# Designs tried in a protein design run: peptides against a protein of PDB entry 2XVC. Part 2

Target 1, 50 residues: chain A of PDB entry 2XVC
Amino acid sequence: ITERELLDYIVNNGGFLDIEHFSKVYGVEKQEVVKLLEALKNKGLIAVES

## One batch from the design tools (peptide; made by RFdiffusion4, then SolubleMPNN)

Design b1_p11_7_s4
Fold by OpenDDE base, seed 2:
Structure b1_p11_7_s4 (fold): chain B 50 residues (1-50), chain A 11 residues (1-11)
Amino acid sequence: as target 1 above (50 residues)
Amino acid sequence: SNKLKIKVLKL
């Protein structure tokens, strides 16, 4: 999954992300999801509130 | 298993 795909998912999911659930459904390692989130955050595209 | 709340700042 790309950063843009994850961003679009977050938008379409109302801003909510369950990393464990996402990992299971999409077959993406949890550490990869976290890495993508960190990238999005570092680029100023998202803020993690929880 | 806990949900994160993400604020999207730029699309």
Scores: peptide ipSAE 0.713, ipTM 0.896, DockQ to the pose 0.756
Fold by OpenDDE base, seed 4:
Structure b1_p11_7_s4 (fold): chain B 50 residues (1-50), chain A 11 residues (1-11)
Amino acid sequence: as target 1 above (50 residues)
Amino acid sequence: SNKLKIKVLKL
């Protein structure tokens, strides 16, 4: 999954992301999802509110 | 939990 694909998913899911659920459904390792989120955050594209 | 609330700042 690309950064843009993850970003689009977040938008389409109302800003919610369940990392465990996402990992199971899309076959992406949880640590990979976290790395993508960190990249998005570092680029100023997202903020994590939880 | 692993559930996060995320604010999208730019697309």
Scores: peptide ipSAE 0.713, ipTM 0.895, DockQ to the pose 0.861
Fold by OpenDDE base, seed 5:
Structure b1_p11_7_s4 (fold): chain B 50 residues (1-50), chain A 11 residues (1-11)
Amino acid sequence: as target 1 above (50 residues)
Amino acid sequence: SNKLKIKVLKL
C-alpha cells in the first residue's frame, strides 16, 4: 500500500484507523502501517490525535 | 481503544 492509498483510506473512514483491523483486512504488516503513518506525519500531511 | 483518530492536514 502507498502513502496516498493509506491517506485516502483514513479520509474515507472518517479519520479513524484501527491498525490491527487494517492489517488483517489488507494483509499489511502492522509495522508497515506505522511506518507509513510516520512518513505522513513527518511530511505534515496528518496529525495523530489518539 | 485500539482505534487511532487521525486529522488529515492536506490532501
Scores: peptide ipSAE 0.712, ipTM 0.894, DockQ to the pose 0.778
Fold by OpenDDE base, seed 3:
Structure b1_p11_7_s4 (fold): chain B 50 residues (1-50), chain A 11 residues (1-11)
Amino acid sequence: as target 1 above (50 residues)
Amino acid sequence: SNKLKIKVLKL
C-alpha cells in the first residue's frame, strides 16, 4: 500500500482508522501502517487527533 | 483497538 492509498482510505472512512482492523483486512503489517502514517504526518498531510 | 481519528489537511 502507498501513502496515497492510505490517505484515500482515511478520507473515505470519514477520518477514522483502526490500525488493527486495517492490518487484518488488507494484510498490511501494523508497523507498515504506522510508518505510512508517520510519513503522511511529516509531510503535513494529516494530523492525528486521537 | 488501535482506532485513531485523523484530520486530513491536504488531498
Scores: peptide ipSAE 0.713, ipTM 0.897, DockQ to the pose 0.808

## One batch from the design tools (peptide; made by RFdiffusion4, then SolubleMPNN)

Design b1_p12_1_s1 (from b1_p12_1 with R4K R6K)
Fold by OpenDDE base, seed 1:
Structure b1_p12_1_s1 (fold): chain B 50 residues (1-50), chain A 12 residues (1-12)
Amino acid sequence: as target 1 above (50 residues)
Amino acid sequence: MKLKIKKLKDYP
């Protein structure tokens, strides 16, 4: 999964992301999801609220 | 872990 694809998923899901659920459904390692989120955050593309 | 995320700008 790419940063762009993850961002699109988050937006399409109303801004909600369950890392555990996402990992199971899409077969992406949790650490990879976190890596992508950190990249998005560091680029100023997202803010994590909770 | 469940997160609430806001998009701040479009992906370049």
Scores: peptide ipSAE 0.714, ipTM 0.911, DockQ to the pose 0.932
Fold by OpenDDE base, seed 2:
Structure b1_p12_1_s1 (fold): chain B 50 residues (1-50), chain A 12 residues (1-12)
Amino acid sequence: as target 1 above (50 residues)
Amino acid sequence: MKLKIKKLKDYP
């Protein structure tokens, strides 16, 4: 999954992301999800609220 | 881990 795809997923999911759920459903390692989130945050594309 | 995330801008 790409940063773009993850961002689209988050938006389409109302801004909510369950990392454990996402990992299980989409077959992406939790570490990879976190890496992508870090990238999005570092690019100023997202803010994590909780 | 459940997160709430706000999109700040469109992906470039």
Scores: peptide ipSAE 0.714, ipTM 0.911, DockQ to the pose 0.941
Fold by OpenDDE base, seed 4:
Structure b1_p12_1_s1 (fold): chain B 50 residues (1-50), chain A 12 residues (1-12)
Amino acid sequence: as target 1 above (50 residues)
Amino acid sequence: MKLKIKKLKDYP
């Protein structure tokens, strides 16, 4: 999965992301999801609210 | 871990 694909998923899911659920459903390692989120955050594309 | 995320700008 790419950064763009993850961002699109988050937006389409109302801004909610369950890392455990996402990992299970899409077969992406949790550490990879976190890596992508950190990249998005560092680029100023997202903010984590809770 | 469940997160709430705000998009700040479009992906370049």
Scores: peptide ipSAE 0.716, ipTM 0.912, DockQ to the pose 0.933
Fold by OpenDDE base, seed 5:
Structure b1_p12_1_s1 (fold): chain B 50 residues (1-50), chain A 12 residues (1-12)
Amino acid sequence: as target 1 above (50 residues)
Amino acid sequence: MKLKIKKLKDYP
């Protein structure tokens, strides 16, 4: 999955992301999801609220 | 882990 695809998923899911669920459904390792989120945050594209 | 995320701008 790409940064763009993950961002689109999050937006389409109302801003919510369950890392455990996402990993199981899409076959992406949890550490990869976290890596992508960190990249999005560092680029100023997202803010993690909780 | 469940997160709430705010989109700040469109992906370039």
Scores: peptide ipSAE 0.713, ipTM 0.911, DockQ to the pose 0.921

Design b1_p12_1_s2 (from b1_p12_1 with R4K R6K D10E)
Fold by OpenDDE base, seed 1:
Structure b1_p12_1_s2 (fold): chain B 50 residues (1-50), chain A 12 residues (1-12)
Amino acid sequence: as target 1 above (50 residues)
Amino acid sequence: MKLKIKKLKEYP
């Protein structure tokens, strides 16, 4: 999964992301999801509220 | 872990 694809998923899901759920459904390791989120955050593309 | 995320700008 790419950063863009993850961002699109988040937006389409109303800004909500359940890392555990996403990992199970899409077969992406939790650490990979976190890595992508960190990249998005470091690029100033997202803010995490939880 | 459940997160609430805001999009700040468009993806390049």
Scores: peptide ipSAE 0.703, ipTM 0.908, DockQ to the pose 0.941
Fold by OpenDDE base, seed 2:
Structure b1_p12_1_s2 (fold): chain B 50 residues (1-50), chain A 12 residues (1-12)
Amino acid sequence: as target 1 above (50 residues)
Amino acid sequence: MKLKIKKLKEYP
């Protein structure tokens, strides 16, 4: 999965991301999901409300 | 882990 694909997923999911669920369903390692999120954040593309 | 995320700008 690419950064863009993850971003699109998040937007299409109302801004919500369950990392555990996503990992299981899409076969992406949790650490890879986190890596992609950090990349998006570092590029100023997203903010995480947590 | 469940997160709420805001999109700030379009992907380049």
Scores: peptide ipSAE 0.704, ipTM 0.909, DockQ to the pose 0.920
Fold by OpenDDE base, seed 5:
Order: structure tokens, then C-alpha cells, then sequence
Structure b1_p12_1_s2 (fold): chain B 50 residues (1-50), chain A 12 residues (1-12)
């Protein structure tokens, strides 16, 4: 999955992301999801709560 | 882990 695809998923899901659920459904390692989020955050594309 | 994420700008 790409940064763009993850961002689109999050937006389409009302801004919510369950990393555990996403990993299971889409077959993406949790570490990879976190890596993509960090990239998006570092580029100023997203802000993360919780 | 459940997160709430806000999109700040469009993807380039």
C-alpha cells in the first residue's frame, strides 16, 4: 500500500484508523502502517490524535 | 490501536 492509498482510506473512513483491523483486512504489517503514517505526518499531510 | 486522523492538505 502507498502513502496516498492509506490517506484516501483514512479520509473515506471518517478519519478513523484501527491499525490492528487494517493490518488483518489488508494484509499489511502493523510496522508498515506506522511507517506510512509517520511519513504522512512528517510531510505535514496529517495530524494524529490518541 | 484506534487513531483519529485529520487530513491537513491534499497529497502532492
Amino acid sequence: as target 1 above (50 residues)
Amino acid sequence: MKLKIKKLKEYP
Scores: peptide ipSAE 0.705, ipTM 0.909, DockQ to the pose 0.961
Fold by OpenDDE base, seed 3:
Structure b1_p12_1_s2 (fold): chain B 50 residues (1-50), chain A 12 residues (1-12)
Amino acid sequence: as target 1 above (50 residues)
Amino acid sequence: MKLKIKKLKEYP
């Protein structure tokens, strides 16, 4: 999965992301999801609120 | 782990 795809998923999911659920559904390792989130954050594309 | 995320801008 790409950064763009993850961002689109988050937006389409109302801004909510369950890393464990996402990992199971899409077959992506939790570590990879976190890596992508950190990339998005570092680029100023997202902010994690809770 | 459940997170609440805000999009700050469109993906370039």
Scores: peptide ipSAE 0.704, ipTM 0.909, DockQ to the pose 0.918

Design b1_p12_1_s4 (from b1_p12_1, 4 letters changed)
Fold by OpenDDE base, seed 5:
Structure b1_p12_1_s4 (fold): chain B 50 residues (1-50), chain A 12 residues (1-12)
Amino acid sequence: as target 1 above (50 residues)
Amino acid sequence: MKLKIKKLKEMP
């Protein structure tokens, strides 16, 4: 999965992301999801609120 | 782990 795809998923899901759920459904390792989020955050594209 | 995320800007 790409940063773009993850960002689009999050937006289309109302800003909510369940990492464990996403991992199981899309077959992406949890640590990979976290790395993508970190990249998005570092680029100033997202803020994690909770 | 459930997160709430805000999109701040469009991806280039």
Scores: peptide ipSAE 0.705, ipTM 0.909, DockQ to the pose 0.928
Fold by OpenDDE base, seed 1:
Structure b1_p12_1_s4 (fold): chain B 50 residues (1-50), chain A 12 residues (1-12)
Amino acid sequence: as target 1 above (50 residues)
Amino acid sequence: MKLKIKKLKEMP
Protein backbone atom coordinates (compact mmCIF):
# COMPACT_ATOMS: atom_id res chain seq x y z
CA ILE B 1 0.00 0.00 0.00
CA THR B 2 1.17 3.51 -0.83
CA GLU B 3 0.89 6.72 1.17
CA ARG B 4 -1.75 7.92 -1.28
CA GLU B 5 -3.78 4.75 -0.92
CA LEU B 6 -3.67 4.93 2.86
CA LEU B 7 -4.63 8.60 2.85
CA ASP B 8 -7.52 7.89 0.51
CA TYR B 9 -8.69 5.07 2.74
CA ILE B 10 -8.61 7.31 5.80
CA VAL B 11 -10.54 10.06 4.06
CA ASN B 12 -13.09 7.61 2.70
CA ASN B 13 -13.46 6.17 6.21
CA GLY B 14 -14.39 9.54 7.69
CA GLY B 15 -10.92 10.13 9.09
CA PHE B 16 -10.94 7.02 11.22
CA LEU B 17 -8.32 4.32 11.13
CA ASP B 18 -8.31 1.17 13.21
CA ILE B 19 -4.77 -0.09 12.71
CA GLU B 20 -5.61 -3.58 13.94
CA HIS B 21 -8.64 -3.87 11.70
CA PHE B 22 -6.85 -2.40 8.70
CA SER B 23 -3.94 -4.76 9.14
CA LYS B 24 -6.21 -7.80 9.21
CA VAL B 25 -8.38 -6.74 6.31
CA TYR B 26 -5.69 -5.51 3.94
CA GLY B 27 -2.84 -7.78 4.98
CA VAL B 28 -0.53 -4.90 5.82
CA GLU B 29 1.74 -5.21 8.83
CA LYS B 30 0.90 -2.82 11.65
CA GLN B 31 4.43 -1.42 11.62
CA GLU B 32 4.04 -0.65 7.91
CA VAL B 33 0.81 1.21 8.58
CA VAL B 34 2.58 3.23 11.27
CA LYS B 35 5.47 3.93 8.89
CA LEU B 36 3.08 5.29 6.29
CA LEU B 37 1.26 7.41 8.87
CA GLU B 38 4.53 8.87 10.09
CA ALA B 39 5.48 9.72 6.51
CA LEU B 40 2.14 11.44 5.96
CA LYS B 41 2.52 13.33 9.23
CA ASN B 42 6.11 14.37 8.50
CA LYS B 43 4.99 15.76 5.15
CA GLY B 44 2.32 17.82 6.88
CA LEU B 45 -0.46 15.91 5.15
CA ILE B 46 -2.24 14.67 8.28
CA ALA B 47 -2.71 15.31 11.96
CA VAL B 48 -3.38 12.45 14.33
CA GLU B 49 -5.98 13.39 16.93
CA SER B 50 -6.13 10.14 18.86
CA MET A 1 -5.29 1.05 18.01
CA LYS A 2 -8.05 3.30 16.75
CA LEU A 3 -7.08 6.73 15.45
CA LYS A 4 -8.86 9.86 14.34
CA ILE A 5 -6.93 11.52 11.56
CA LYS A 6 -7.43 14.88 9.92
CA LYS A 7 -6.31 15.61 6.38
CA LEU A 8 -4.39 18.89 6.41
CA LYS A 9 -3.43 19.43 2.78
CA GLU A 10 -3.61 17.85 -0.61
CA MET A 11 -0.99 15.36 -1.62
CA PRO A 12 1.15 16.55 -4.56
Scores: peptide ipSAE 0.707, ipTM 0.909, DockQ to the pose 0.925
Fold by OpenDDE base, seed 2:
Structure b1_p12_1_s4 (fold): chain B 50 residues (1-50), chain A 12 residues (1-12)
Amino acid sequence: as target 1 above (50 residues)
Amino acid sequence: MKLKIKKLKEMP
């Protein structure tokens, strides 16, 4: 999964992301999801609110 | 882990 795909998923999901659920459904390692989120955050593309 | 995320800008 790419950063773009993850960002689009988050937006389309109303800004909500369940890492455990996402990992299981899409077959992406949890640490990879976190890595992508960190990249998005570092680029100023997202903020994690809760 | 459940997160609430805000999109801040468009991706280049």
Scores: peptide ipSAE 0.705, ipTM 0.909, DockQ to the pose 0.925
Fold by OpenDDE base, seed 4:
Order: C-alpha cells, then sequence, then structure tokens
Structure b1_p12_1_s4 (fold): chain B 50 residues (1-50), chain A 12 residues (1-12)
C-alpha cells in the first residue's frame, strides 16, 4: 500500500483509522500502517488528533 | 488502535 492510498482511505473514512481493523481487512501489517502514518505526518500531510 | 486524523494539505 502507498502513502496516497492510505491517505485517501483515511479521508474517505471521515478521518478515522482503526489500525487493527485496517490490518485485518486489507492484509497490511500493523507496522507498515504505522510507518506510512509517520511518513505522512513527517511530510506535514496529516495530524493525529486522538 | 483507533485514531482520528486530520488532512492538512494535498499531496504534491
Amino acid sequence: as target 1 above (50 residues)
Amino acid sequence: MKLKIKKLKEMP
């Protein structure tokens, strides 16, 4: 999965991300999801609110 | 882990 794909998913999901759920549904390792989130955050593309 | 995320800008 790419950064773009994850960002699009988050936006289309109203800004909500359940890492456990996402991992199960899309077959992406939780570590990979976290890695992508960190990249998005470092690029100033997202902020984690909760 | 459940997160609430805000998009800040468009990807270039």
Scores: peptide ipSAE 0.704, ipTM 0.908, DockQ to the pose 0.910

Design b1_p12_7_s4
Fold by OpenDDE base, seed 3:
Structure b1_p12_7_s4 (fold): chain B 50 residues (1-50), chain A 12 residues (1-12)
Amino acid sequence: as target 1 above (50 residues)
Amino acid sequence: SNKLKIKVLKPY
């Protein structure tokens, strides 16, 4: 999964992301999801609210 | 919790 694909997912999911659920459903390692989130955050594309 | 609420600042 790419950064853009993850961002699009987040947008389409109302801003919610369950890392455990996402990992299981999409077959992406949790650490990879976190890595992508960190990249998005560092680029100023997202802010984590919870 | 693994569930996050994310604010999207600049969507593609």
Scores: peptide ipSAE 0.705, ipTM 0.894, DockQ to the pose 0.824
Fold by OpenDDE base, seed 5:
Structure b1_p12_7_s4 (fold): chain B 50 residues (1-50), chain A 12 residues (1-12)
Amino acid sequence: as target 1 above (50 residues)
Amino acid sequence: SNKLKIKVLKPY
């Protein structure tokens, strides 16, 4: 999965993301999802609120 | 919960 694909998913889900659920459904390691989120945050594309 | 709330600042 790419950063863009993850961002689009988040947008389409109203900003909500369940990492464990996403991992199971899309076959992406939880650690990889976190790495993508960190990249998005560092680029100023997102802010994680909770 | 495992559900994160994310604010999208600059969408594609």
Scores: peptide ipSAE 0.704, ipTM 0.894, DockQ to the pose 0.750
Fold by OpenDDE base, seed 4:
Structure b1_p12_7_s4 (fold): chain B 50 residues (1-50), chain A 12 residues (1-12)
Amino acid sequence: as target 1 above (50 residues)
Amino acid sequence: SNKLKIKVLKPY
């Protein structure tokens, strides 16, 4: 999965992301999801609120 | 459950 694909998912999901659920559904390692989130955050594309 | 609320600042 790419950064753009993850961002699109977040947008389409109203800003909510359940990492465990996402990992199970899409077959992506949880650490990979976190890595992508870190990249998005570092690029100023997202902010984690809670 | 690792559920996060994310604010999208700059969507593609």
Scores: peptide ipSAE 0.705, ipTM 0.895, DockQ to the pose 0.780
Fold by OpenDDE base, seed 2:
Structure b1_p12_7_s4 (fold): chain B 50 residues (1-50), chain A 12 residues (1-12)
Amino acid sequence: as target 1 above (50 residues)
Amino acid sequence: SNKLKIKVLKPY
């Protein structure tokens, strides 16, 4: 999954992301999801609120 | 669960 795809997913889910659930459903390693989130954050595209 | 709330600042 790409950064853009993950961002689009987040947008379509009202900003909510369950990493465990996402990992299981989409077959993406939890570490990879976190890596993508960190990239998005570092680029100023997202902020994690809770 | 492992749910996060994320603010999207600059969407594609």
Scores: peptide ipSAE 0.706, ipTM 0.895, DockQ to the pose 0.731

## One batch from the design tools (peptide; made by RFdiffusion4, then SolubleMPNN)

Design b2_p13_1_s1
Fold by OpenDDE base, seed 5:
Structure b2_p13_1_s1 (fold): chain B 50 residues (1-50), chain A 13 residues (1-13)
Amino acid sequence: as target 1 above (50 residues)
Amino acid sequence: KNKLRIKVLKEMP
């Protein structure tokens, strides 16, 4: 999965992301999802809230 | 729930 694909998923999902769920459904390892999120955040594209 | 809330700040160039 690419940064663009993950970003599009987040937008289309109303800004919510369940890493465990995403990993299971799309077959992407959790650490890979985290790497993509960190890249998006570093580029100033997203802000992660908890 | 382990759901993250993500704010999209700008469009990807």
Scores: peptide ipSAE 0.679, ipTM 0.875, DockQ to the pose 0.772
Fold by OpenDDE base, seed 3:
Structure b2_p13_1_s1 (fold): chain B 50 residues (1-50), chain A 13 residues (1-13)
Amino acid sequence: as target 1 above (50 residues)
Amino acid sequence: KNKLRIKVLKEMP
């Protein structure tokens, strides 16, 4: 999964992301999801709450 | 349960 794909998913999901759920559904390692989120955050594309 | 709220700050180039 790419950063773009994850970002699009988040947008289309109303701005919510359940890492555990996402990992199970899409077969992406939780660590990879976190890595992508970190990248998006570091680029100033997203802010993560909670 | 462990749902994160993500705010998109700008569109991806």
Scores: peptide ipSAE 0.679, ipTM 0.875, DockQ to the pose 0.786
Fold by OpenDDE base, seed 2:
Structure b2_p13_1_s1 (fold): chain B 50 residues (1-50), chain A 13 residues (1-13)
Amino acid sequence: as target 1 above (50 residues)
Amino acid sequence: KNKLRIKVLKEMP
């Protein structure tokens, strides 16, 4: 999965992300999802509220 | 369940 794809998913999902669910559904390791989130955050594209 | 709330700050270039 790309950063673009994850970002699009987040937008389409109303800004919510369940990492466990996402991992199971899309077959992406949880650590990879976190890595992508950190990249997006570092680029100033997103902020993780909680 | 533990959902994260993500704020999208800008469009990806």
Scores: peptide ipSAE 0.679, ipTM 0.875, DockQ to the pose 0.755
Fold by OpenDDE base, seed 4:
Structure b2_p13_1_s1 (fold): chain B 50 residues (1-50), chain A 13 residues (1-13)
Amino acid sequence: as target 1 above (50 residues)
Amino acid sequence: KNKLRIKVLKEMP
């Protein structure tokens, strides 16, 4: 999965992301999802709230 | 919570 694909998913999912669920459904390791989120955040594309 | 709230700040270049 690319940064673009993850960003598009987040937008289409109303701005919500469950990393555990996403990992299971799309077969992407949780660590990879976190890396992509960090990249998006570092580029100023997203802010993450818990 | 496990579900994160993501704010999209700008479009991807």
Scores: peptide ipSAE 0.679, ipTM 0.875, DockQ to the pose 0.857

Design b2_p13_1_s4
Fold by OpenDDE base, seed 4:
Structure b2_p13_1_s4 (fold): chain B 50 residues (1-50), chain A 13 residues (1-13)
Amino acid sequence: as target 1 above (50 residues)
Amino acid sequence: KNKLKIKVLKEMP
């Protein structure tokens, strides 16, 4: 999964992301999802609110 | 909670 794909998912999911659920459904390791989120945040593309 | 709320600040360049 790419940063763009994850960002698009978040947008299309109303800004919500359940990392555990996402990992199970899409077969992506949780640590990989977190890594992608950190990249998006560091680039100023997202802010985590909860 | 495990579900995160994420604010999208801008589109990817």
Scores: peptide ipSAE 0.667, ipTM 0.875, DockQ to the pose 0.854
Fold by OpenDDE base, seed 3:
Structure b2_p13_1_s4 (fold): chain B 50 residues (1-50), chain A 13 residues (1-13)
Amino acid sequence: as target 1 above (50 residues)
Amino acid sequence: KNKLKIKVLKEMP
């Protein structure tokens, strides 16, 4: 999965992300999801509010 | 199990 795909998922999901659920559904390691989130955050594209 | 709330700040170029 790419950063773009993850960002689009978040947008289309109303800004909510359950990492555990996402990992199970899409077969992506939780560590990879976190890595992508950190990249998005570092680029100023997202802020995590929870 | 916690869901994260994420604020999208801008479009990805």
Scores: peptide ipSAE 0.666, ipTM 0.874, DockQ to the pose 0.772
Fold by OpenDDE base, seed 5:
Structure b2_p13_1_s4 (fold): chain B 50 residues (1-50), chain A 13 residues (1-13)
Amino acid sequence: as target 1 above (50 residues)
Amino acid sequence: KNKLKIKVLKEMP
């Protein structure tokens, strides 16, 4: 999965992301999801809350 | 549940 695909998913899901759920449904390792989120955050594209 | 809430700040260039 790419940063763009993850970002689009987040937008379409109202800004919510359940890493465990996403990992199970899309077959993406949790570590990879976190890596992508860190990249998006470092680029100033997103802010993670909670 | 440990759902994250993410704010999208800008469109991807």
Scores: peptide ipSAE 0.668, ipTM 0.874, DockQ to the pose 0.776
Fold by OpenDDE base, seed 2:
Structure b2_p13_1_s4 (fold): chain B 50 residues (1-50), chain A 13 residues (1-13)
Amino acid sequence: as target 1 above (50 residues)
Amino acid sequence: KNKLKIKVLKEMP
């Protein structure tokens, strides 16, 4: 999964992300999801609220 | 649940 795809997912999911659920459903390692989130955050594209 | 709430701040270029 790409950063763009993850960002689109987050948008389409109302800004919510369950990492464990996402990992199970999409077959992406949890650490990879976290890596992508950190990249998005570092680029100023997202902020994690909770 | 372990659900994150994420703000999308801007569109990707």
Scores: peptide ipSAE 0.667, ipTM 0.874, DockQ to the pose 0.775

Design b2_p13_4_s4
Fold by OpenDDE base, seed 1:
Structure b2_p13_4_s4 (fold): chain B 50 residues (1-50), chain A 13 residues (1-13)
Amino acid sequence: as target 1 above (50 residues)
Amino acid sequence: MIKVGKYKIKDLR
């Protein structure tokens, strides 16, 4: 999965991501999902809702 | 590790 594909998923899922669920459904390692999220965050494209 | 969260989109490109 690419950063863009993950971003599009988050948008289409109402800004929500369950890393455990996503990993199980899409067969992507949790560590890879976290790495992509960190990259998106560092680029200022996403922020964790607080 | 954060397992679940909502993300605020800053830039949709």
Scores: peptide ipSAE 0.109, ipTM 0.645, DockQ to the pose 0.393
Fold by OpenDDE base, seed 3:
Structure b2_p13_4_s4 (fold): chain B 50 residues (1-50), chain A 13 residues (1-13)
Amino acid sequence: as target 1 above (50 residues)
Amino acid sequence: MIKVGKYKIKDLR
């Protein structure tokens, strides 16, 4: 999965991502999902809802 | 550390 595909998923999912669910459904390692999320966050494209 | 939950999207394209 690319950063773009993950961002598109988050947008289309109402800004929600369950990392554990996503990992299981899409067969992506949790560590890779977290890495992509950190990259998107560092680019200022996403922020964790506080 | 990124957790399960909602994210604010800054770039909706």
Scores: peptide ipSAE 0.101, ipTM 0.641, DockQ to the pose 0.457; fails the geometry check
Fold by OpenDDE base, seed 4:
Structure b2_p13_4_s4 (fold): chain B 50 residues (1-50), chain A 13 residues (1-13)
Amino acid sequence: as target 1 above (50 residues)
Amino acid sequence: MIKVGKYKIKDLR
């Protein structure tokens, strides 16, 4: 999975991501999902909703 | 800890 594909998923899922569910459904390691999220965050493309 | 949550999207390119 790419950063763009993950970003598109988050947008299409109403801004919500269950990392564990996503990992199970898409066969991506949880650590890889977290790494992609940190990259998106560091680029300023996403932020954790408070 | 890996957290589940909502994300604010800043760039909708």
Scores: peptide ipSAE 0.105, ipTM 0.633, DockQ to the pose 0.393
Fold by OpenDDE base, seed 5:
Order: structure tokens, then sequence, then C-alpha cells
Structure b2_p13_4_s4 (fold): chain B 50 residues (1-50), chain A 13 residues (1-13)
């Protein structure tokens, strides 16, 4: 999965992503999901849910 | 340290 594909997923999912759920459903390692999320966060596109 | 497992888009507009 790419940063763009993950971003598009989050947008299409109402602006949210659950790392554990996504990892289980799509067979992507949690570490890879976190790496992509950190890249998106550094670009200012996403934030941690608070 | 709190492990956050959920993220959101910063702005959807």
Amino acid sequence: as target 1 above (50 residues)
Amino acid sequence: MIKVGKYKIKDLR
C-alpha cells in the first residue's frame, strides 16, 4: 500500500483509520501502516485522534 | 506513553 492509497482509504472511511482493524482486514503489517501514517502526519495531512 | 491506534484527516474540506 502507498501513502496515497492509505490517505484515500482514510478519506473514504469518514476521515478515520483504526490501525489494528486495517492491519487485520488488509493483511498489512502494523509497522508498515504506522510508517505510512507518520509520513502523512509529517506532511500535515493527518493527525492522531484526540 | 499512550498508544493511539486511531488517526484522522486534519481537514476534509
Scores: peptide ipSAE 0.109, ipTM 0.610, DockQ to the pose 0.517

Design b2_p13_5_s1
Fold by OpenDDE base, seed 1:
Structure b2_p13_5_s1 (fold): chain B 50 residues (1-50), chain A 13 residues (1-13)
Amino acid sequence: as target 1 above (50 residues)
Amino acid sequence: SFADKLKIKVLKR
């Protein structure tokens, strides 16, 4: 999964992301999801609210 | 855990 794909997923899911659920459904390791989120955050594309 | 469930604000797209 790419950063863009994850970003699109987040948008399409109303900003909500369940990392555990996402990992299981899409077969992406949790640490990889976190890595992608960190990249998105570092690029100023997202902010984690809760 | 609760830490898995996030609310994210998209700033740019």
Scores: peptide ipSAE 0.678, ipTM 0.869, DockQ to the pose 0.657
Fold by OpenDDE base, seed 3:
Structure b2_p13_5_s1 (fold): chain B 50 residues (1-50), chain A 13 residues (1-13)
Amino acid sequence: as target 1 above (50 residues)
Amino acid sequence: SFADKLKIKVLKR
């Protein structure tokens, strides 16, 4: 999965992301999801609120 | 251990 695909998923889900659920559905390791989130955050594209 | 359930603010897309 790409950063853009993850960003679009987050947008389409109203900003909610369940990493455990996402990992199971898309077959992406939790560590990889976190890596992508860190990239999005560092680029100023997202902020994690909770 | 990672937090599983997150609320994210999208700043730019």
Scores: peptide ipSAE 0.678, ipTM 0.870, DockQ to the pose 0.764
Fold by OpenDDE base, seed 4:
Structure b2_p13_5_s1 (fold): chain B 50 residues (1-50), chain A 13 residues (1-13)
Amino acid sequence: as target 1 above (50 residues)
Amino acid sequence: SFADKLKIKVLKR
């Protein structure tokens, strides 16, 4: 999964992300999802609100 | 866990 793909998922899911659920459904390690989120955040593309 | 569930604001796209 790419940063763009994760960003698109977040957008299409109304900003909600369940990392555990996402990991199980899409077969992506939780640490990889977190890594991608950190990249998106560092680039100013997202902010984590809760 | 609770920490897995996030609300994210998209700033740029």
Scores: peptide ipSAE 0.679, ipTM 0.869, DockQ to the pose 0.647
Fold by OpenDDE base, seed 5:
Structure b2_p13_5_s1 (fold): chain B 50 residues (1-50), chain A 13 residues (1-13)
Amino acid sequence: as target 1 above (50 residues)
Amino acid sequence: SFADKLKIKVLKR
């Protein structure tokens, strides 16, 4: 999965992301999801609220 | 767990 694909998923899901659920459904390691989120955050594309 | 469930604000797209 790419940063763009994850960002699109987050947008389409109203800003909500369940990492455990996402990992199970899409077969992506939790560490990889966190890595992508960190990249998005560092680029100023997202902010994690809760 | 609770820590897995995030609310994210999209700033740019």
Scores: peptide ipSAE 0.677, ipTM 0.868, DockQ to the pose 0.646

